# Designs tried in a protein design run: peptides against a protein of PDB entry 5H65. Part 193

Target 1, 294 residues: chain A of PDB entry 5H65
Amino acid sequence: QYLERTPLCAILKQKAPQQYRIRAKLRSYKPRRLFQSVKLHCPKCHLLQEVPHEGDLDIIFQDGATKTPDVKLQNTSLYDSKIWTTKNQKGRKVAVHFVKNNGILPLSNECLLLIEGGTLSEICKLSNKFNSVIPVRSGHEDLELLDLSAPFLIQGTIHHYGCKQCSSLRSIQNLNSLVDKTSWIPSSVAEALGIVPLQYVFVMTFTLDDGTGVLEAYLMDSDKFFQIPASEVLMDDDLQKSVDMIMDMFCPPGIKIDAYPWLECFIKSYNVTNGTDNQICYQIFDTTVAEDVI

## One batch from the design tools (peptide; made by RFdiffusion4, then SolubleMPNN)

Design b2_p23_7_s4 (from b2_p23_7, 12 letters changed)
Fold by OpenDDE base, seed 1:
Structure b2_p23_7_s4 (fold): chain B 294 residues (1-294), chain A 23 residues (1-23)
Amino acid sequence: as target 1 above (294 residues)
Amino acid sequence: SAQSQLAQQLLELHKKELEEEAE
């Protein structure tokens, strides 16, 4: 996209909606903490929500672990089941269902596990050994997804979440609709189970200053701006450092703004009603800064 | 609109986060 560069002072005087190309310095940004800038976004209902913390997940899985796996749901054409009893004081039963591909168990790196009664720690350990893990529970006639407040799919360190509002959950046997039961693409799994997958997004507010004016613009982006996936950044220290370095580059601490580098980006204006007040807001779009840094 | 909803959510979220940071 090509637009003529417009000074902020001119933009601030114009009605919305419009698109602009700007060159400005990043005076400041919020939130300052990276983990606060990563949210989950529903592409259907557009609800933003927090990424669940470990503590939140612990509670969900602890609750799930109080339920005993139903014996009648073990060992179907779709999966082979194994049951363990923990040696803790409660003697908790854990069921792991290994999803088969055409009646054959795939290799561990291609296998989907369905887990009943597992703790977060146990689930994470299994996800490190196997390709994919879905937390499930015993329904009346079939296994079902445990809870959309928890990941519907865990692949390594990546947690895939679904929208509670927009999803209409289907039972686990609907995974039979997948022809290839080895790759376990998150979107395919979601579709089979009636889940609207949430998107990880960076959500930040930039205060931009080009010397003619000051403007606040929102950033909501999944992977373009930093060229770093929001879905991975929380679980990868190196990616976190990279984002921090980028932000420090544009907004270096301890020096005057006159020494800040110029940021070129696209912003769009739009009208918003905030309570009783009508205001013009700005959003950064179609902008990549990482390429300029590297 | 989606943008309006987003903007409202963003404002609310950031406000809460800033308040938490200030505490």
Scores: peptide ipSAE 0.052, ipTM 0.647, DockQ to the pose 0.661
Fold by OpenDDE base, seed 2:
Structure b2_p23_7_s4 (fold): chain B 294 residues (1-294), chain A 23 residues (1-23)
Amino acid sequence: as target 1 above (294 residues)
Amino acid sequence: SAQSQLAQQLLELHKKELEEEAE
């Protein structure tokens, strides 16, 4: 798609919706802290949510750990179960269910674990040994996903979340619909369980200045703008440093804007009602900074 | 619209975050 470069002063005078190619300097951006810029977005209802913190997950899993695994739901055709009792005074029961592929236990690195009654710490330990983990609880007739406020799937350090509003949860036995039970693709797992997966997105507000005008544009992007996945950045210090370096490059602290590099990007305008006022907003789209720096 | 909804959410979120940063 070819768009002619348009100065910001001209854009500011035009009605929405329209698409533009621009060349501007990044005067400023918000939020300044990277962890605040990472959100969860539902592609269906478009709700933005905060990524749950460790403390939030602790509460959810602690509550789940108060429930006793149902013996009737152990050792099905789908999974083999192991139960152990903690050595604390109350003897908390924890169940781990190993999902089988065609009745055979796969290799540990390909095996999906269903964890029932585990704490966050225990779940994290297991996810480090077994790449794919689903927190579950005993339902009426089958195992069920524990809570959509927690990850429906943990793979290594990546937490996959689902939308509470758009998901219609199905029981764990629906994983039988997956032909290959060794490659646990998050989207496939979500589909089987009736989950609308949330997307990690960078959410930032850029103040752009090309010398003719100043415009605020939103960035909502998962992996294109920085060429870094939003889904991985929170758990990887090197990726965080990379994003910080990119932002510092475009908006260096302690120097004048005249020395800032130029950013070429695409923006789209759209109408928004704010109270009684109708305003035009702008969003960055289809832009990769690594390719658009001039 | 979806865009309007997102814009409103962004405004609210960023406002909250900026307030927290100022503290």
Scores: peptide ipSAE 0.054, ipTM 0.646, DockQ to the pose 0.654
Fold by OpenDDE base, seed 3:
Structure b2_p23_7_s4 (fold): chain B 294 residues (1-294), chain A 23 residues (1-23)
Amino acid sequence: as target 1 above (294 residues)
Amino acid sequence: SAQSQLAQQLLELHKKELEEEAE
């Protein structure tokens, strides 16, 4: 576990794969915008994808809202259903299904809602009032998850996404397999519904310079590097400010690199094939830069 | 390898982002 500090000039001459401890200055980083650095990563197929924007979700939920709830799927042993008709010109129907725990409705703070036909705004309002929300649609014989392009689970301001490629969706009745229907742990919900959860990750490329050499290393981290969860940062202004402050600290604008603070981190080298060319790349790992920021 | 694949994806993502910023 212990690694001696190695200068970048020495690292640049060595074959991969290897692990190093380094001390370097952050000359620059990409992307510069925080929202561009937050991605979704599948632990199974390793696909990186963008976090859907509000506008994307609006479209998905608007499309879902054009579908009328199937009356035959209301009020099962798993959930009690209530239907609302909007007062707008369209008069759309919205179904909310309250998931029961052993046949009893939980308290609002422990209740899972299945929402059918709701807009993003309505879903968000309900997620703030109740513990958890799953956007659903009427399937042939059961309720089904609406769309993996949208969150499969919303808890407060946290949106949980699943991998379209790796998930084999099961119907909502599979939530019956959960013994405790009050906590609604995202991983448990995902497992019950056949979803491979995507992971929020910070994805950045750092240009590191220790005076002996310069190398680029990429960061892919969920919560260790900044001690801030990537899953929460997009919805929390204070967390965003914290990340920005950290980056500004290591790479202050308008200041010469000579005045930059030193960054201590671990990097690992690995071989990458780009067409006919083989190159060595570097990744930051097991590194925390801000322990007391939050 | 998975790591190599991720590296390629990162390069592509960053390239795309840079292109979008340049537009």
Scores: peptide ipSAE 0.060, ipTM 0.652, DockQ to the pose 0.549
Fold by OpenDDE base, seed 4:
Structure b2_p23_7_s4 (fold): chain B 294 residues (1-294), chain A 23 residues (1-23)
Amino acid sequence: as target 1 above (294 residues)
Amino acid sequence: SAQSQLAQQLLELHKKELEEEAE
């Protein structure tokens, strides 16, 4: 829907909720560090979560590695299993389960690996080679997802997370419900395992100034605003550089705001209750920044 | 509302981040 451009001074005087088209300069933004702007969002309960750091994952997988794979759960109709013992003092056992498609082992690039007892480093290495990896543990009667605090699926450099609150985990044998056991679509895997997938989102607060007024609007967007997926940016240096370049373009360091480019975007106002106070907040929506800003 | 909830969470998250940066 087409909206006429509205100056910020007029917007600041109006009641919510409303939608606006604006042209403003990005005076400042927060957080300043890119990795802090990337969050996980649950589409069901709407909880925002931090993306786990490498150190967090190390702890989770290290803990998982203390558990010995159950021999009784090896080599089912769903997967073929290989176990090896590490050469360390404790002799850690690692099990890799290769998921089969109709009883046939797929090609490596299409094969889903279930990893039991692997370290983060080992899991990452395997994900790079086989593309799809699920960290698992031995349950009582079946393999189970290791921990929703860790990715339920790793594909290359992409970590897919699930919501702890909204997910009702099912055992790994539920992957049998998938007709196609080669593509390993994250949403399909999640559905089979009872997982509500979390969404990577950029979460930023923009201070916008058009010369008539100043307002703060927050951005929550997965891939539209920057035309860069939030799900990939943390693991791709080039994408990070691109985002940084975009932000530097709108907010050039050492330059006065008068020389800043204009940002055209859509914002919506809405009412928020903060304790006993009601306030109007603003959110950027349906906006893509152009490479060439006027 | 979901939007209100997100806004509140955003405020809290950014507050924490700013505090960490100040330390």
Scores: peptide ipSAE 0.040, ipTM 0.627, DockQ to the pose 0.587

Design b2_p23_8_s1 (from b2_p23_8, 14 letters changed)
Fold by OpenDDE base, seed 2:
Structure b2_p23_8_s1 (fold): chain B 294 residues (1-294), chain A 23 residues (1-23)
Amino acid sequence: as target 1 above (294 residues)
Amino acid sequence: SYLEYELNESLALQLQEFAASQE
């Protein structure tokens, strides 16, 4: 795992694929706005997707709210159900199913809620109170996940998404396979429901300069580079500020590059074929800026 | 292994497209 430091000028002359340790300055980066750098990545099919906006989710949940909960699917061995009828909105039916642990309702902060017919606002409020929420709909014989275009699991302010292409959805009763129905680990929930979880990633293009050469390297990282989870940054102003501060530190505006701090990082080269063109690209990997600043 | 040095071709292209969209 040990790599000697290699100057960029030497790297630029070498064939791919290879791994390098470098010391360079961050001349520039794109995108400049943090929210544009946060994406969802499937570890299986490798599709990059945009994080759905609030407006997108509103539409999905509004559509879901037009469906009436099936009374036949209420109150199973897995969950207890409570139904609300709104006084307004033409008597919209909202069902909340409280998942039981071994036939017993757990504490509120450990209880998974299955929400049927809820709005985004209602779902978020419930998530804040009960921690774990899954938006669902009534299927033919069981509750089913509402839509993979929406989160399959909301925990506090964290939205967990699944890959539409790689997932083979199973009905809600498959949560019975979970021995512990109190912790609600996202990966376990996903596995039970046949979901391939998407990963939040920071996606950026870094222009690196060590004085011997200049190259562009992509950053695709979930939580190592900034030591900040990409999954949490969109919903946390303090985390956003922290990332911005880090980027400003490495690439301060209005200052000459000679005064920039040195960044030590690992990059890997790889071949890319685009039509008839073959080129070598670079990606940053296995790097934490907090530990690699000189 | 060789695979750990290479990106999935589709992913690589997506990253390029992403970079281009930011210009």
Scores: peptide ipSAE 0.137, ipTM 0.680, DockQ to the pose 0.448
Fold by OpenDDE base, seed 5:
Structure b2_p23_8_s1 (fold): chain B 294 residues (1-294), chain A 23 residues (1-23)
Amino acid sequence: as target 1 above (294 residues)
Amino acid sequence: SYLEYELNESLALQLQEFAASQE
């Protein structure tokens, strides 16, 4: 498990796959904007996806709001339903289903809301108070998840997404399989509904230079490298600032590389075939940046 | 029950806020 430090010049001459411990300076990195580095990753099919923008979600929920809740699906053993009619010209119907725990309505902070026909704004307002919201639609015989292009679960400011490719959606009544209907653990909800949860990850390309050579390695990490969850950074200004500060520390703007701090990290090499071209690529792994840099 | 009462109050507040947002 111990790896001797290897200079980049030596690494660049070696075949893949191999693992290395290196000490190098971060000459540059991409993308420069933090929000561009945060992506969604499927642990099953490994597809990387962009985090949907607010505008994207608006469209999805607007479309969902054009559908009228099915009265036949209201007030089941699983949930109690309340219908709200908006004051707009069309009188849009919004259904809020309060999931019960063993037939009993839980406290608001423990209650899962199934929202049908709500806009993003309305959903967010409700989620702020109840902390667990699933956007749903009326299916043929049961409520169903609205759209995997939108969050399958909203908890506070955290949007939980599922993989369209790997998920096989089940109807909302499958939440009955959950013994605890108060905590609403995202993974449990996902399992009950046949969803493969996507993971928030930082994706960056680092150009590393140790004076002997230059090497590009990419970082794909959820919470280890920065010790900041990728799932929370987009909605927290302080966390964003922290990441920016870390990057500025390793790659100070307007300063020559000679003054850059040294970064110690692990990288692994691997082979990539693109047509007839074979290339060795590098990835950072098992690395946490330290506040104290040499 | 107490739980139902608390939830109902919360619902009322949320609906009130919801209604206000529609104005």
Scores: peptide ipSAE 0.031, ipTM 0.629, DockQ to the pose 0.013
Fold by OpenDDE base, seed 3:
Parts: sequence; structure tokens; C-alpha cells
Structure b2_p23_8_s1 (fold): chain B 294 residues (1-294), chain A 23 residues (1-23)
Amino acid sequence: as target 1 above (294 residues)
Amino acid sequence: SYLEYELNESLALQLQEFAASQE
């Protein structure tokens, strides 16, 4: 694990792949807006995806809300069902299915709700009140996950997404495979439903300068670099401010680079081939900067 | 059970609030 510090000028002359320890100043970074840097990454197919916007989710749930819950799928051994009819919106039907643990309803804070026909606002309100919510729809023989374009699981303010490419969705009754139906660990839920969970990641491009050379390095990190989970940052103003403060510290606006603090990090080089063009790229890895903020 | 009863009542109340606040 020990790596000697290497100046950027030397790194720029070397072939890939290699790993380096560097000390450099963050001349600039992109994107500048934090929201634009948060992506979803599939650990299996490695595709990067945008985090759906509220407007995107609104559309998905609105479409789902146009479907009537199938009465035949209500009140199974897995869940108890209750149906509401809205006074507005032409009498929209909303079904809430309360998942039981071994036939017994768990504590309210441990309860998983399956929501059928709910709007984004309604679903979010329920997740805040009860804990875990899965948006579902009536399938042919069972409840099914509504749409992988929407969260497969919402816990408080955290939206868990699955990969459309890699997931092979199974019906909701497969939640029966979970021995403990109280904790609702996202990975366990995903496994039961055949979902490959996506990972929230910070994706940024850093321009690094140590006075001997300049190189661009990519940051793709979930929670190590900032010591802040990418999965929580979009929904937490304090976490957003923290990230902004960190970035402002390393790349302060209106200040000359000579006054910038030094960033110590690990980078790895790798080859990227596009047709006949070969390029060496760099990625930051196994690096945390949180200690420098204290 | 007592737990189920309490849970059901709590859930019902909260969901009633949900229903009342529907868009």
C-alpha cells in the first residue's frame, strides 16, 4: 500500500496502468454544481446514470396512479391491504399494503409499505412517517415493482434505485424469502426482488497542478473522499454545505492558486482507446480529504 | 395481539392524515 510521492511531471511521462501518490493543488474542478456531480453507478455493468429529478418521478407516479389496484391481489399472507379513494382526481384509488413479519404486523417504524397508486408527494410523506416504502403496481398474478426508473425503495429521504440493464425483476411475493421482515436492508430487498442496486457516486473532474505539471483526474467516489455519502447529500442541506465548504477550501474563489492548499491523494492511470486514439486517463482512488477540513 | 392493535391504530391514523392531504 505504500507509494512514494511522485511529481506530476514524472507521471505524465509514464505508461499506464500505474498507481501514484501525489501532492497537488486543485486548480479547478467540474462540474461546479454539486447536483450535477451526483450520479448513479451500476457495479455490474458500470453505466453511469443521472439521478432522476423530482419532475421525472412525478410523471412516473402520476402514470402509475392512473392504474386501478387489483382487488384480487389484496390481503395476502405477506401483507394486509387498505384502499383509499381520493375525493379529487376522479376518485383515484390508492392501495397501501402493510408487510407482515411472520404473519404479524411489525412496529410502525419497522413497517414496509407497498404503495400502489400514490403520487410522489404522498409516497414521500408516507416514507417519512413509516420508514420504508416500495412503489408497486398490480401485475398479472402478484404485485410488482412499479418502475425501475423510480426508486425501488424509499427510506426517509433516501431513494434507492436499481439498474434497468442488470436487474431481473421478481414479483413482490419474493420478499417472503427474507427471514427478517423488519429491518428492510436495501441490499436484501434488492436481492429478493432481483434488483441490482445502483450506487450513488460523486463524479468530478479535477485539474491538478503541483508546479511541475498539470493533469486531469476523475473522482468517482461514494462516501470516502468527502466522508459524506453521495446517497444522502442531495436531500440534506447541511451535507451539501459541507461538500461546498470542502471544495471551496481546496479551490477558493477569487484567490490565486499559489495560496491554494495542497491536496494529497492517490491516483491511478489507465489506458482508454477510442478507435486509433489512445489516451492515458487518471482517476483518484482511496483518498479522503475530510481531515483537512477539521 | 396488543402490538398489532396499537400498530394498526397508529397506521390508520397516520394514513388517514395521508388521505386527507392527498393531492
Scores: peptide ipSAE 0.046, ipTM 0.643, DockQ to the pose 0.013
Fold by OpenDDE base, seed 1:
Formats: structure tokens, sequence, C-alpha cells
Structure b2_p23_8_s1 (fold): chain B 294 residues (1-294), chain A 23 residues (1-23)
């Protein structure tokens, strides 16, 4: 993709929509906290959502843990079931269903666990020990996904979420449609269960200054800009540090803007109606900064 | 099969240990 470089002062005078190549300094950005910049985006309805906090998930799983697994749904052709009863005063029952591949249990690191009544802590521990975990509940005739407000799939430290608006949930037995029941690709699981998976995205506002003008541009990107997946950054301290380092490089604290490095990127303008006012907004696209910095 | 049994046992043991640690 090639575009001639255009100064910001010229861009600010032009009508939208247009695409530009620019060279500017990052005067400032928001939000300053990384966790506030990571959102969930639906590719279908395009709704942006906050990533649920642990506290939110705790509530969901706690509620789920109050439900007793249905004995009638144990041990099907799809999975083998084991039930635990906690020795706490609540006597909580936890069911773990081990999904089989063609009637055979796979290796532990390839096994999908369906868990009923597990706490967030327990589920996370299981996901670290086993490849994949789906929190489920007992439905009338089959196991069902517990709640789309919680991850539909947890793999290690990665939480996969689905869109409540766009998803039409199907029961767990629909996992039978998957030929390979060992890899548990999130998109495949989502498809089998009627889930529209949400995408992790970085959402930031950049204030760009090239000396001729100043404009604000939005960044919405999953993994291209930083070359770091938004889906992993919240759970990986090293990745967080990397993003922070990149941002500090372009916008170093305590240093005069004249000494800031130049950022080359593509921006597109578009019209937005804000109440009765029509305004032009800008968005960064098709830009990678990490390769130039590292 | 023998293989299935061995894998099942391994998983069971791991989860038993997990469950015990949560009690």
Amino acid sequence: as target 1 above (294 residues)
Amino acid sequence: SYLEYELNESLALQLQEFAASQE
C-alpha cells in the first residue's frame, strides 16, 4: 500500500473519507493504562465491550457452582464424567467431563474439559493443567454453555468470549461435529456451539503532531500495530511491558516533544454525526510500529 | 484398550490431586 505523505495541516482541511500516509509525533495518547485499552469487539454487530474482570467472572461461576450436575447427563459417547463433592459446608459438587476423540480419551494436553460447578480459580488451574476448558451447566437434555458473559473456552491463560447478541447457542453434543477432538481451535469450537467469537482489540486515541498541525486518531487493532496479540496481553506481564516500552518510546515522559521519534502511519478520515454536529474523525490503519522499534 | 486405560488413569490421578488440593 502506497500513499504520498501528507502534512497534517493539509489533512485537516480536507473532506472525508480519505486515506493518508503521515509522519507525525505522538504527542499524547489515551487511555494511559493498558488494561483500559483492551476491548472485545464483535465482528458481526461491531459492538465494543469491556473485558470482564475477575470479579465479574467470580460471580458467574459462583452462581454456576450452586447448581447440581444432572446425573442423567453424565458419561455420554462424547465424554466421560467424574464428580467431586467438596468437603466444605456447602457440599458443592463439581463435575468434570472429559471429551473423547472417537471414543478414546486424548492426552491430557489435548483433552477438552467440560466443567460444572467450578470456581474461576479451579477452572483457571485446570486450564493451565489441561489444554482446554469449557464452563458448562446441565440443561434439560444436554450440557450447555454456562454463560456467554464468561469465557466459552479457556486455554491456558487465554479467555475466549462470544457475542451474546449474535450467538445462537447450541448444546454441547454439537461438538460431535468436530472431526478432530484434540486441537480444539477456538473458532471451530465457537462454530460448533453457535458462538460468534469476540475479538480482542487495542483501542486508543492518539494525538498526533507533525509541526504543521495536530489531530486525534483512533487506534483499533488486534495484533498488527504492536505485533502483540490483544488477546494475550492482559495475561502476560512481558507482553504488557513490551507495549509499555513501545508507547514510552514514542511518547517518552519528561522529554520535550522536539526529541520525540517520528511515527509513520496510515490514517483514514471518516464522517461522524455527533448529535446535530457533523465532524471528521481519523483512524489509524495498516500500521505496524514494533518492527521499526525493535 | 490398554492405552485408553493408562491415559484415563493419568487424568484421574491429576484431577484427584487437584480436587484434594482444593478441599
Scores: peptide ipSAE 0.037, ipTM 0.612, DockQ to the pose 0.012

Design b2_p23_8_s2 (from b2_p23_8, 12 letters changed)
Fold by OpenDDE base, seed 4:
Structure b2_p23_8_s2 (fold): chain B 294 residues (1-294), chain A 23 residues (1-23)
Amino acid sequence: as target 1 above (294 residues)
Amino acid sequence: SYQTYELNEELAKQLLALHESQE
């Protein structure tokens, strides 16, 4: 899209909604910590949620591990099952269900695992060798998703979450509706299980200054702004460093704003009404930060 | 196939090294 550059001073005087192209310096941004800027966003109800921490997941999976897999639910047309028992005194039982494609078990890189009673560590180990893992529990008549507070699908290091508010969970046998049982596309899995998948997003507030004016712009972006997927950044140190470097480049500490690089952005204005108060807010959209090759 | 099943099972079992198979 094409827009003429508009100075911030002019934008601040105009009514919303409108779209603008701007050139400004990033005076400051919030939050300062990357882990605080990554959120989960529901495309349906539009609520923002915190990404669960490992500690949170540990608790969920620990609780799940206290449940005994139902032997009656093993070895269906959809999956083949194996049950293991830990050597410790508690004798924790872990059930792994290998999902089949038309009765044929695929290779590990195409195989979906359903796991009961696994720890986070175990699940992560499995997800790194198999295509994907779904934490499940034994329901009354079928396997069910363990908990929407935990990932419904883990592929490699990516944890896919669902919206508790918008999802209407269906039993695991609904995976039978999937024609392709090899690629395990998260959206397809979600649809089959009645899950509204959450989207990883960077959520930040930028204070922008072009010398004519100052405004705050809201950033909610999944992968375009930094050219880094929000879904992967928390699990990849290199990606984290990249984001940090980008932010440090545009907003270097200990340096005056006069020396800051210029940032070109698209922003849109919109009206927000809180009671009797009307406010115009701004959001960054369709913007990719240019990497300084120099 | 049986071979694939055995391979995947063994792989999973190895990754879950602290467990004994009940089957």
Scores: peptide ipSAE 0.414, ipTM 0.819, DockQ to the pose 0.012
Fold by OpenDDE base, seed 2:
Structure b2_p23_8_s2 (fold): chain B 294 residues (1-294), chain A 23 residues (1-23)
Amino acid sequence: as target 1 above (294 residues)
Amino acid sequence: SYQTYELNEELAKQLLALHESQE
């Protein structure tokens, strides 16, 4: 970036839109809890969504488990199928479809599973041993994605979500379009299935003060600001601690702002219309704090 | 391959608490 530093007092007097480089102290931020700051963002329609809670997913998968797998959809050129019945749950039917690569079943670490009737716990167990898991249901002529309210792809501990508004779901057989059926790149899977992937983002509001003025800046960032992926932070205690440490460093509790470290960042101004009121807002962009801290 | 299929099937079955097969 080739922007000179501009004091906040000067920025506050200028019209939007503009870009600035600033040096300010983080007086405060919200939300204070990390789990509240992680959201799902659609890059197309720009809708922000909450990351579903475990309880929400349980309900979705429980509902899915009430549907019986269609035996007519088993064992296609794309996948081999196995159906099991639970012993202690009134005979719940679970179907697992093992996706093949060019007619050959790959090793577990390269294998994509399609699962019908599985619980969240079961799906998570499978995702730890297999490359990926897609929750599906039996459609009229093909397997279909179960529900975009749940992950369309689970890889290890990473849950990949799609936008309900922007996605036009296609049947599972469209995975045939993927030449490489071993890597299971989320974006490729999404494209094949007509899904617009949602992006995990940190969403925060910073109150910045450089001594000349105070302004609020919006932060929406996936992995640059903290140099930590928002997609991984909720499932990794160490990453959570790291983010908390960074925030505590810039905004230490119980200490006067005079002792706060300086934060250098880029902000852009933009106009927002709320009824008859025209307001100028600010957003942090292209900023990495972790590299400056470490 | 058959061996790979059996291995994956068995692995999945184990992870699913050894459900009864319907085939």
Scores: peptide ipSAE 0.414, ipTM 0.818, DockQ to the pose 0.012; fails the geometry check
Fold by OpenDDE base, seed 5:
Structure b2_p23_8_s2 (fold): chain B 294 residues (1-294), chain A 23 residues (1-23)
Amino acid sequence: as target 1 above (294 residues)
Amino acid sequence: SYQTYELNEELAKQLLALHESQE
């Protein structure tokens, strides 16, 4: 809704909580590296987590590959199973389970794969040709999700993660509860398996200066601020370049701040208690950056 | 269908460069 523009010097003197419309220059921001600004956020417990690196995932899948698929869990009403052995490695066994829809195996573009013993590279290859891939392991009575430290669902280049704290994992047979076994909506899969999905978010701190004052504003946003999804930016070089271009436009290196463009945004103030100290902090909200100068 | 199963199996096998397990 409508808010009058307020200078930063006036905002800095007011109590929280309040909402403001401001016009300021982006003096600086942190972190400077994009990969450091992308985090995973739990909508339930609100914990921020780092996105696992490729090396982290390699370790998880290597550990998973040390276990042997249980023959007793193959070929259920939910899926058809095939076990293979690697050619160029030690006798590593890989089990692929093809999930069926009402007893019928769908086409590859609609098919969900459950994989045991696969490497990150192998899983990525499969996810590019099949609808979705879930890394799993053989449990005592059923297949189970491998590890919440790894993606619970991979669709193309998108890795979907779940919250370890808030999730109560259920066995793979709970996918039977899904009416539609062709689209494989991440939220539906998560619900069936008892997973609380994490959200990709940009997390940054902006130092804003309008000539009357300077304040730091916190940014936590998934896709509104840059009009670029945080969930896709790490896997797309073009999207990364776009974000960098936007930041360079508002905060160009080697240029004096007098030449910086004006940024119009909404900020809200809030109180933070740290022991006996009470501090007022600011957060950007409901803001989309414009490509044009105000 | 049987044909779909065979096609998907072959596709996966090719992508993974795997061969049949004895088990």
Scores: peptide ipSAE 0.413, ipTM 0.820, DockQ to the pose 0.012
Fold by OpenDDE base, seed 1:
Structure b2_p23_8_s2 (fold): chain B 294 residues (1-294), chain A 23 residues (1-23)
Amino acid sequence: as target 1 above (294 residues)
Amino acid sequence: SYQTYELNEELAKQLLALHESQE
């Protein structure tokens, strides 16, 4: 729908909910650090979570490495297995399971690996050469996902996470339900394993000023606003620099707001009730900065 | 195929260079 521009002073006087088209300057934004603005969001329960750090993952994989792979679970109709032992004093056991497509092992770029006992570094090396990697553990009768606190699927440099609250995990043999075992679409893998996948999102608060008024608007977006996927930005220095440049363009440091560029965007108002206190909040929606710079 | 399996195993083994095979 077409919306005419509305000044912020008029918006601030109106009841919610409503949609607006605005032209304003970005006075300031929070958080200032990019890594703090990237979160994981569940589309079902709407919980926001922090993206795990390398240190968090190291602990999880170290704990997983203390468990010995069950030799009875090797070499099924779904996968072929190999076991390695580290040459260090600990003699850590690592099991790699190569998933087959209709009984045939695909090429590396189409092959899914299931890993027991691997370190983060080892898993990352494998994910760069194979299609996908799933960290797993030996269950009672089948391989199982290692831990939802770690990625359930790693493709290249992208870590796919699942919601602990909404997921009901199923064993690895449920991957048999996938007709195509070459592309390994994350949503399909998640569905087969009973996982509700989390979404990477940019979460920011913008302070907008058009000279008539000032309001704060909430931004939660996965790939539209910056035209950069939130799922890739943390692992790509060039994408990080791009986001930083965009933010610096709209909110340049060391200069007065009078010199800031105008931002045209859509915002919607909504009511938030806390007891008897009613508050109107604002959220940015359907906005791409690359197209809305004036 | 058998050839594909050998290739994938070799690739994985190379990436895990600090390990020795148990088989």
Scores: peptide ipSAE 0.410, ipTM 0.817, DockQ to the pose 0.012

